# Peptides against a protein of PDB entry 3NZW: the designs that were tried, part 181

Target 1, 212 residues: chain A of PDB entry 3NZW
Amino acid sequence: TTTLAFRFQGGIIVAVDSRATAGNWVASQTVKKVIEINPFLLGTMAGGAADCQFWETWLGSQCRLHELREKERISVAAASKILSNLVYQYKGAGLSMGTMICGYTRKEGPTIYYVDSDGTRLKGDIFCVGSGQTFAYGVLDSNYKWDLSVEDALYLGKRSILAAAHRDAYSGGSVNLYHVTEDGWIYHGNHDVGELFWKVKEEEGSFNNVIG
Target 2, 222 residues: chain B of PDB entry 3NZW
Amino acid sequence: QFNPYGDNGGTILGIAGEDFAVLAGDTRNITDYSINSRYEPKVFDCGDNIVMSANGFAADGDALVKRFKNSVKWYHFDHNDKKLSINSAARNIQHLLYGKRFFPYYVHTIIAGLDEDGKGAVYSFDPVGSYEREQCRAGGAAASLIMPFLDNQVNFKNQYEPGTNGKVKKPLKYLSVEEVIKLVRDSFTSATERHIQVGDGLEILIVTKDGVRKEFYELKRD

## One batch from the design tools (peptide; made by RFdiffusion4, then SolubleMPNN)

Design b2_p23_2_s2 (from b2_p23_2, 13 letters changed)
Fold by OpenDDE base, seed 4:
Structure b2_p23_2_s2 (fold): chain B 212 residues (1-212), chain C 222 residues (1-222), chain A 23 residues (1-23)
Amino acid sequence: as target 1 above (212 residues)
Amino acid sequence: as target 2 above (222 residues)
Amino acid sequence: GNVAALMAALAPRLEALARLLGA
C-alpha cells in the first residue's frame, strides 16, 4: 500500500494505490483505499483493510451523529480524535491501521491528521503512509512546494504513487486521486498504473531503468 | 500448536452480468486427503434474491450463513417485510465477520444478487469483513488458478483489439448468462484437473429479476 | 488453501504496518 496526502495553496491532494496483497498473492487490484466519510472529509486506508474499512465507516456514522446533534459539520480535529480515541481503546488488541483523515472546514481550513493503531495522532502538511511511503516521499519531497497549481499538485500526487507502485511490490493497480477544497472533495479519477507508467515514461523521459 | 480451524477445501466463484449474477461452488467436502462428501452444497439461497457462500472451514461457513439468514428474517420483522438490498446485505455480513475480528471465521465469503438498479452484483469478503463489489471473484482452494482466467475472460485483461499493436484494449462488455455459465463450467473443470480439493459436482445459482435458478453439473469424481 | 493465504495475509499486513510505523 501507498497512500499520501499533502496541503498546498489550493487545498489538499489525496492519492492512493489500489493493490491488496496476501503475501505474494495479489488479492485485488481495485481496492478503494479512500473512504468518503462525508462530502468534506476523507479517510485513507493502510494496514489491515478490514480494520480501516470498518472503523472509518463507523467514524462516518459518528461524524453524521455530530452533525445532527450540533447542527454543524464536525471538525477534522474532532473526527480524527474520535478515531484516535477508538483505536487507543483497542491498543494491544492487534488492530492494524495507518490512516489519514483529510478534510476542510471553515474554522480549520484544509487539514490533515495522521492516525494509527498505536494511538499516534499527528497534524501535518505532508504524509505518506504504507509500504511504499519512502518511494512516494522521494518524489513528493523533491517536488513539493506550497505554491503548486492544482494541476501540478494533482500530477505530483499521482506521480508519487506511481513511483511507489513501480518500486514497492505491495503497491500498484491504479491511482485514485482526490482534491479537497472548501466546497468538498473532488474525485479526479482512477489511473491504471500500467497505462500511467508508459505515459509518464514517454512524456518525462523517466523510468530509464525499464527498457521499452 | 493448537489449530482451532479445519479446512474443508472446495472452490467458489461469483460473476456479475448486466441483469443477473452467478454464484457457483463445487460440492466436494474434504479434510486433508479424505473426501467427507461428494455432494455437500455450499452455495445457498438466503432469500431476497441474495445467494451466499462462505468457503474454507465448513463449520464456520455454515455458522456465518445461518447468522446471515437470521439477519434477513430480523430485517423483515423490523422493516415491514422490506427487501434487503445487496449493498445492505454486504454491510450486514461485514458486521458479522468483524464481530469476530479477534477469532475470525476461517472463510472467504462471496455473495451475489442484483443491485437496486437491477444490475448484477458480486461482493467478496476477507475473513474479517473487508469487502468490495467486483465483476468476478473466485474463492477457496483453486482461487489462485481461476482468478487469472477470470481476469482474462470477464475483465478482458491483457486482451487487445486486433491490428492496434497492443495500443487499444479490448472494450469491456457484459457477458450473457450462457457465456458466464460456460466460463464457470470451464473454470471448475480445469480446477478439478489440477486441485485435489475441487471436484465431484458443480452447483450454480443464477440470480435474475425472476428469482434464483439452480443448475447442477457433474465434475470429475477422483 | 487461499483461505489460509487470506488468514495468513492478516499477519503480514500487520507486520508491514508495524514496520511502517517504526515499531
Scores: peptide ipSAE 0.018, ipTM 0.744, DockQ to the pose 0.062
Fold by OpenDDE base, seed 5:
Structure b2_p23_2_s2 (fold): chain B 212 residues (1-212), chain C 222 residues (1-222), chain A 23 residues (1-23)
Amino acid sequence: as target 1 above (212 residues)
Amino acid sequence: as target 2 above (222 residues)
Amino acid sequence: GNVAALMAALAPRLEALARLLGA
């Protein structure tokens, strides 16, 4: 798995691969590793697919209950804290989760929290999470600027996941791409890694370790 | 080492068509190298036009299917005999599986039916309740033999239009029920030849708007 | 297959369960 999220002047980019593995077996190439919690809030999944899918869906229900009770959307800080408190209660039980809670509220602006099954909760501007995270960071950190255009930021997110898909055997399939703004998240499509690789190689003159 | 789980072998396969879905399973039940039964059905009509199989440890599979069937009954009771949708069924099964997250059911679960638009639907589950809607899925002993074949024949993976130098993929299209049944039979026939835990008989449940139809075919009895 | 992968993925969990059960 490779997931990433970063803040920039235009909001948040979220990009993830779609491969699931069971040892050396590719279980799926089409897994949705972004959970749409609400129109303004995304969760990413790395580690145990069931743990992430179950608890982030549960988180969505808790966020909806908050909206009904408080008549206001939950903050990204509060949503991530609910999840963090939950996984902390299960500490040592064997949950496997590496998640990012990404969203926009009027109070917070664009916000990213990392939450894992060890009980770590971090606010930050850039996170890559999963077995391919180091490959994604290599591309992302080298090209990241706060002042990126939306187009360049979307490309950078996509390109960073592509780098991880190329080097990490546990990452691949496709890139799912999101842009989060004050108006909510926008889905920017599913990009097959095979097609994307050849396109990027031709356009950039990159991936010169592969002849074709 | 204490192992509370058995493995009863077998294989299951789901394929979604345009206005139908198929869920198939062999009828062999085995422990190690000993055939316990040559006819032990593992694909079930659960009502509401939903078919289900949970392949792996048969005791866990049977327990899970029974719990789901009970959930369907409770749903009808609570919702004035409203039909359970396939997506709601998938969510319910997730909760059944994840409720045993720390002592999982040792099964690969597949359900098939029609979605709310009348389109064929197949959902697959891991033992702890992660699920995905797919066009096709193989589960069980011979899943690794069948799944690549389904990728090629259902999803047209690695197929290109002639004369395009591999630049244009073969377009996705729905298969007819006859084509799907043929693929299922070919898959299980091939799996039976290469895997000792697959054989004896093949049951196929076909879900359409008109209900569930069952077909049976003999497999090799070696 | 997925069952073998399941066994491999459950192996640590079965070990943890075995530890919890004192076996």
Scores: peptide ipSAE 0.018, ipTM 0.747, DockQ to the pose 0.065
Fold by OpenDDE base, seed 2:
Structure b2_p23_2_s2 (fold): chain B 212 residues (1-212), chain C 222 residues (1-222), chain A 23 residues (1-23)
Amino acid sequence: as target 1 above (212 residues)
Amino acid sequence: as target 2 above (222 residues)
Amino acid sequence: GNVAALMAALAPRLEALARLLGA
């Protein structure tokens, strides 16, 4: 798995691969590793697919209850804290979660929280999470700047996942790409890694370690 | 070490068509190298045009299917006999599976039916309740043999248009019910030849707008 | 069995993820 999120002047980019593995077996190439919690909030999945899918969907319900009760959207800080508190209650029970809660509120601006099953909760500008994270960071950190255009930021997110998919056997399938703004998240498509690889290789003259 | 789980072998396969879905399973039940039964159905009509199989440890599978069937009854009771949608069924099954997160049902679960638009739907579950809607899924003993075949024949993976030098992929298209049944039969026939835990019989449940049809085919009884 | 392989493959993945997550 490789998931990433980063803040920039235009909001948040979220990009994830779609491969699920069971040991050496590729269980799926089409897993949705972004949970659309609500129109303004995304959760990413790394680790146990069931743990992430179950609890982030549960989080969505808690967020909706908050909205109904408080008549306002939940903050990214509060949403991530709900999840963090929950997983902390299960500390030592064997949950496996590496999640990013990404959203934009007027109060917070673009906000990313990393939450894991150890109870770690971190606010940050850039996170890559999963077995391919180091490969994604290699591309992302090298090209990241706050002042990226939306187009360049989307490309950078996509390109960073592609780098991870190329080097990490546990990452691949496709890139699901999101842009999060104050108006909510925008889905920027599913990009097959195979097609994307050849396109990027041709356009950039990159991936010269592959003959073709 | 205490192992609370058995493995009863077998294989299941779901394929979604345009306006139908198929869920198939062999009827072999084994323990280790001993055949317990040559005809133990593992694909079930659960009502509301939902078919379900939970393949792996049969005791867990049966328990899960029974719980789901009960959930369907409760749903009807609570919702004035409203039909349970396949997506709602998938969510319910997730809760059933994840409710045992720390002592999981030792099964790969597949359900098939029609979505709210009347399109074929297949949902697959891991033992702890992660789920995905897919066009096809194999589960159980021969899943590793069948899935690559399904990737090729249902999803047209690694197929290219002739004369394009591998640059143009074969376009996706829906398969007819007859084509799907053929693929299922070929898959199980092939699996039976290569896997000792698959054989004896093949039961296929076909879900259409008109209900659930069952077909049965003999497999090799080795 | 394959479900065991799935569970046993999930366990190392969970463990690998736990390791990747610093657990």
Scores: peptide ipSAE 0.022, ipTM 0.749, DockQ to the pose 0.064; fails the geometry check
Fold by OpenDDE base, seed 3:
Structure b2_p23_2_s2 (fold): chain B 212 residues (1-212), chain C 222 residues (1-222), chain A 23 residues (1-23)
Amino acid sequence: as target 1 above (212 residues)
Amino acid sequence: as target 2 above (222 residues)
Amino acid sequence: GNVAALMAALAPRLEALARLLGA
């Protein structure tokens, strides 16, 4: 798995691969590793797929209850804290989760929290999470700047996942790409890694370790 | 070390068509190298035009299917006989599986039916309740043999348009019910030849707007 | 069997995750 999220002048980019593995077996190439919690909030999945799907879906229900009770959208800080408190109660039970809670509220602006099953909760501007995270960071950190255009930021997110898919055997399938703004998240499609690889290689003159 | 799980072998597969879905399974039940039964059905009509199979340890599979059938009855009671949708069924099954997260059902679960738009739907589950909707899925003993074949024949993986020098992929299209049944039969015939835990009989449940139809075919009895 | 491969796949996913979380 490789997931990433980063903040920039245009909001948040979220990009994830779609491969699920079971040891050396590719269980699926089409897994949705982004959970759309609500129109303004995304969760990412790394680790145990069932743990992430179950608890991030549960988180969506808690966020909806907050909106009904308080008559306002839940903050990204509060949503991530609900999840963090839950996984902390299960500490030592064997949950496996590496998640990013990404959203945009008027009060907070664009906001990313990392939450894991160890009880770690971090606010930050850039996170890569999963077995391919180091490969994604290599591309992302080398090209990241706050002043990226939306187009360049989307490309950078996609390109960083592609780099991880190329080097990490546990990552691949496709890139699912999201842009989060004050108006909510926008889905920017599913990009097959095979097609994307050849396109990027041709356009950039990159991946010269692969003979065409 | 205590092992509470058995393995009863067998194989299942689901394929979604445009306005139908198919869930198929062999009827062989085995323990180690001993055939327990040559006809033990493992694909079930659960009502509301939903078919289900939970392949692996048969005791866990049967328990899970019984719990789901009971959930369907309770859903009707609580919701004035409202039909359970396939997506709601998938969510319910996730809760049944994840409710045993620390002592899982030792099964690969597949359900098939029609979505709310009348389109074919197949959902697959891991033992702890992660799920996705797919066009096709194989599960059980011969899943590693069948799944690559389904990727090629249903999803047209590694197929290209003639004369394009491999630059244009074969376009995705829905298969007819006859084409799907042929693929299912070919898959199980091939799996039976290469895997000792697959054979004897093939039961196919076809879900359409008109209900659930069953078909049976003989397999090799070796 | 595939269920043993699913459970044995959960174990390596948990181990790979434990290795990923432990690295």
Scores: peptide ipSAE 0.019, ipTM 0.755, DockQ to the pose 0.065

Design b2_p23_2_s3 (from b2_p23_2, 12 letters changed)
Fold by OpenDDE base, seed 2:
Structure b2_p23_2_s3 (fold): chain B 212 residues (1-212), chain C 222 residues (1-222), chain A 23 residues (1-23)
Amino acid sequence: as target 1 above (212 residues)
Amino acid sequence: as target 2 above (222 residues)
Amino acid sequence: GNIESILANLAPRLEALAKLLGA
């Protein structure tokens, strides 16, 4: 798995691969590793798919309850804290979660929290999470700047996942790409890694370790 | 080491068509190298045009299916006999599976039916309740043999248009019921030849707007 | 197969269960 999120002047980019593995077996190439919690909030999945899917969906329900009770959208800080508190209650029970809670509120602006099953909760500007995270960071950190255009930021997110998919056997399938703004998240499509690889190789002259 | 789980073998396969879905399973039940039964159905009509199979440890599978069937009854009771949608069924099954997160049902679960638009739907679950809607899924003993075949024949992976030098992928198209049934039969026939835990019989449940149809085919009994 | 992968994923849980059972 490789998931990433980063803040920039235009909001948040979220990009994830779609490969699920069971040992050496590719169980799926089409896993949705982004959970659309609500129109303004995304959760990412790394680790146990069931743990992430179940609890982030549960989180969505908690966020909706908050909205109904408080008559306002939940903050990204509060949403991530709910999840963090929950997983902390299960600490040592064997949950496997490496999640990013990404959203944009008027009060917070673009906000990313990392939450894991160890009870770690971190606010940050850039996170890559999963077995391919180091490969994604290699591309992302090298090209990241706050002043990226939306187009360049989307490309950078996609390109960083592609780098991870190329080097990490546990990552691949496709890139699911999101842009989070104050108006909510926008899905920017599913990009097949195979097609994307050849396109990027041709356009950039990159991936020269592979002869076409 | 205490292992609370058995493995009863077998294989299941779901394929979603345009306006239908199929869920198939062999009827062999084994323990180790011993055939317990040559005819133990593992694909069930659960009502509301939902078919379900939970393949792996049969005791867990049967328990899960029974719980789901009960959930369907409760849903009808609570919602004035409203039909349970396939997506709601998937969510319910997730809760059933994840409710045992720390002592899971040792099964790979597949359900099939029609979505609210009348399109074929297949949902696949891991033992702890992660699920996805897919066009096709194989589960159980021969899943590793069948899935690559399904990827090729249902999703046309690694198929290219003739004369394009491998540059143009074969376009996706829906398969007919007859094509899907043939594909299922061929898959199980092939699996039976290569895997000792698959054989004896093949039961196929076909879900359409008109209900659930069952077909049975003999497999090799060796 | 998927079952083996399930078992592998269950192994830590079985170990935890074994510890609970004193086995």
Scores: peptide ipSAE 0.020, ipTM 0.752, DockQ to the pose 0.063; fails the geometry check
Fold by OpenDDE base, seed 5:
Structure b2_p23_2_s3 (fold): chain B 212 residues (1-212), chain C 222 residues (1-222), chain A 23 residues (1-23)
Amino acid sequence: as target 1 above (212 residues)
Amino acid sequence: as target 2 above (222 residues)
Amino acid sequence: GNIESILANLAPRLEALAKLLGA
């Protein structure tokens, strides 16, 4: 798995691969590793698929309950805190979660929290999470700047996941790409890694370790 | 080492069509190298046009299916006999599986039915309740033998349009029920030849708007 | 996705359970 999120002048980019593995077996190439919690809030999934899918879906229900009770959208800080408190209660029970809660509220602006099953909760501007995270960071950190255009930021997110998919055997399938704005998240499609690889190689003159 | 789980072998396969879905399973029940039964059905009609199989440890599978059937009854009771949708069924099964997160059901679960638009739907679950809607899925002993074949024949993986030098993928299209049944039969026939835990009989449940139909085919009994 | 994969995923859990039951 490789997931990433970063803040920039245009909001948040979220990009994830779609491969699931069980040992050396590719279980799926089409896993949705982003949970759309609400129109303004996304969760990413790394680690145990069931743990992430179950608890982030549960989180969605908690966020909806908050909205019904308080008549306002839950903050990204509060949503991430609910999740972190939950996983902390299961500390030592063997949950495996590496998640990012990404969203926009008028009060907070664009916000990213990392939450893991160890009880870590971090606010930040850039996170890569999963077995391919180091490969994603290699591309992302080298090209990141706050002043990226939306187009360049989307490409950078996609390109960083592609780098991880190329080097990490546990990452691949496709790139699911999101842009989070003040108006909510926008899905920017599913990009097959095989097709994307050849396109990027041709356009950039990159991946020269592979002969076309 | 303490192992509370058995493995009863077998294989299951789900394929979604345009307006139908199929869930198939062999009828062999085995422990290690001993055949316990040559006819032990593992694919079940659960009502509301939902078929289910939980393949792996049969005791866990039976328990899970029973719990789901009970959940369907409760759903009807609570919702004035409203039909349980396939997506709601998937969510329910997730909760059943994840409720035993720390002592999982040792099963690969597949359900099949029609979605709210009348389109074929297949959902697959891991032992702890992660799930995905897919066009096809094999589970159980011969899943590793069957899935690559399904990728090629259902999802048209590695198929290209002739004359395009491999640049244009074969377009996705739905298969007919007859084509799907043929693929299922071919898959299980092939699996039976290569895997000792698959054989004896093949039961296929076909879900359409008109309900659930069952078909049975003999497999090799060796 | 396959029984072997399920076993591989469950093995650590079974070991943990065995440790809990043996404690």
Scores: peptide ipSAE 0.017, ipTM 0.744, DockQ to the pose 0.062
Fold by OpenDDE base, seed 3:
Structure b2_p23_2_s3 (fold): chain B 212 residues (1-212), chain C 222 residues (1-222), chain A 23 residues (1-23)
Amino acid sequence: as target 1 above (212 residues)
Amino acid sequence: as target 2 above (222 residues)
Amino acid sequence: GNIESILANLAPRLEALAKLLGA
């Protein structure tokens, strides 16, 4: 798995691969590793698929209860804290979660929290999470700027996942790409890694270790 | 070493068509090398045009299917006989599976039906309740043999248009019910030849807007 | 089988859980 999220002047980019593995078996190439918690909040999935999918869906229900009670959208800080408190209660129970909670509120602006099953909760500008995270960071950190255009930011997210998919055997399938703004998240499609690789190689003259 | 799980073998296969879905399973039940039954159905009509199979440890599969059928009854009771949608059924099954997260059902679960738009739908589950909607999924003993074949024949993976030098992929299209049934039969026939835990009979449940139809075919009885 | 592979990937977590739960 490789997931990433980063803040920039245009909001948040979220990009993830779609491969699920069972040991050496590729169980799926089409897993949705972004959980659409609500129209304004995304969760990412790394680690145990069931743990992330179940608890991030549960988080969506808690966020909805907050909206009903408080008559306002939940903050990204509060949503991530709910999840963090939950996984902390299960500490030592063998949950496997490496998640990013991404959203945009008027009060907070574009906001990313990392939450894992060890009870770590971090606010930050850039996170890559999963077995391919180091490969994604290699591309992302080298090209990241706050002032990226939306187009360049989307490409950078996609390109960073592609780098991880190329080097990490546990990452691949496709890139699912999201842009998060104050108006909510926008899905920017599913990009097959095989097609994307050849396109990027041709356009950039990159991946020269692969003979065409 | 305490092993609370058995393996009863068998294989299941779901394929979604345009306006139908198919869920098929062999009828062999086995423990190790001993055939317990040559006709033990493991694909069930659960009502509301939803078919379900949970393949692996049969005791866990039967328990899960029974719980889901009960959940359908409770849903009708609580919602004035409202039909359970296939997506809501998938969520319900996730809760059933994840409710045993620390002592999982030892099963690969597949459901099939129609979505709210009348399109064929197949959902597959891991033992702890992660799920996805797919066009096709194989589960059980011969899943590793069948799934690559389904990728090629349903999703047209590694198929290209002739004369394009591999540059143009074969376009995706829905298969007819007859094509799907043929594909299922060929898959199980091939699996039976290569895997001892698959055989005896093939039961196919076909879900359409008109309801659930069952078909039965003989497999090799070796 | 694939179930075994799926469960084998879950098994370390389940075994870890069983150990942690004192089972």
Scores: peptide ipSAE 0.018, ipTM 0.751, DockQ to the pose 0.064
Fold by OpenDDE base, seed 4:
Structure b2_p23_2_s3 (fold): chain B 212 residues (1-212), chain C 222 residues (1-222), chain A 23 residues (1-23)
Amino acid sequence: as target 1 above (212 residues)
Amino acid sequence: as target 2 above (222 residues)
Amino acid sequence: GNIESILANLAPRLEALAKLLGA
């Protein structure tokens, strides 16, 4: 798995691969590693698919209850804290979660929290999470700047996942790409890694370790 | 170490069509190298045009299917006999599976039916309740043998338009019921030849708007 | 594939349960 999220002047980019593995077996190439918690909040999945899918869906219900009670959208800080408190209650039980809670509220602006099953909760501007995270960071950190255009930011997110998919055997399938704004998240499509690889190789002259 | 789980083998296969879905399973039940039964159905009509199979440890599979059937009954009771949708069924099964997250059902679960638009739907579950809607899924002993074949024949993976030098993929299209049944039969026949835990009989449940129909085919009894 | 994943997820838990049960 490789998931990433980063803040920039235009909001948040979220990009994830879609490969699930069971040992050396590719269980799926089409896994949705972004959970649409609500129209304004995204969760990412790394680690145990069931743990992330179950609890981030549960989080969506908690966020909806907050909206009904408080008559306002839940903050990213509060949503991530609900999840963090939950996983902390299961500390040592063997949950496997590496999640990013991404959203944009008027009060907070674009906000990313990392939450894991060890009880870590971090606010930050850039996170890559999963077995391919180091490969994603290699591309992302080298090209990141706050002043990226939306187009360049989307490309950078996609390109960073592609780098991870190329080097990490546990990452691949496709890139699911999201842009998070104050008005909510926008899905920017599913990009097959195979097609994307050849396109990027041709356009950039990159991936010269592959002769084709 | 005490292993509370058995493995009863077998294979299951779900394929979604345009306006139908198929869930198939062999009827062999095995423990180690001993055939317990040559006819033990593992694909069930659960009502509401939902068919289900939970393949792996048969005791866990039967328990899960029974719990789901009970959930369907309770859903009707609570909702004035409203039909349970396939997506709601998937969510319910997730909760059943994840409710045992720390002592999982040792099964690969597949359900098939029609979505709210009348389109074929297949959902697959891991033992702890992660689920995905897919066009096709094989589960159980021969899943590793069948899935690559399904990827090629259902999803047209690695198929290209002639004369394009591999640059244009074969366009996706739905398969007919007859094409799907043939594909299922070929898959199980091939699996039976290569896997000792697959054989004896093939039961196919076909879900359409008109209900669930069942077909049976003999497999090798080796 | 799923079976191995199940076993991998169960092994630590069975060990933890065995430790809790004094076995």
Scores: peptide ipSAE 0.017, ipTM 0.749, DockQ to the pose 0.059; fails the geometry check

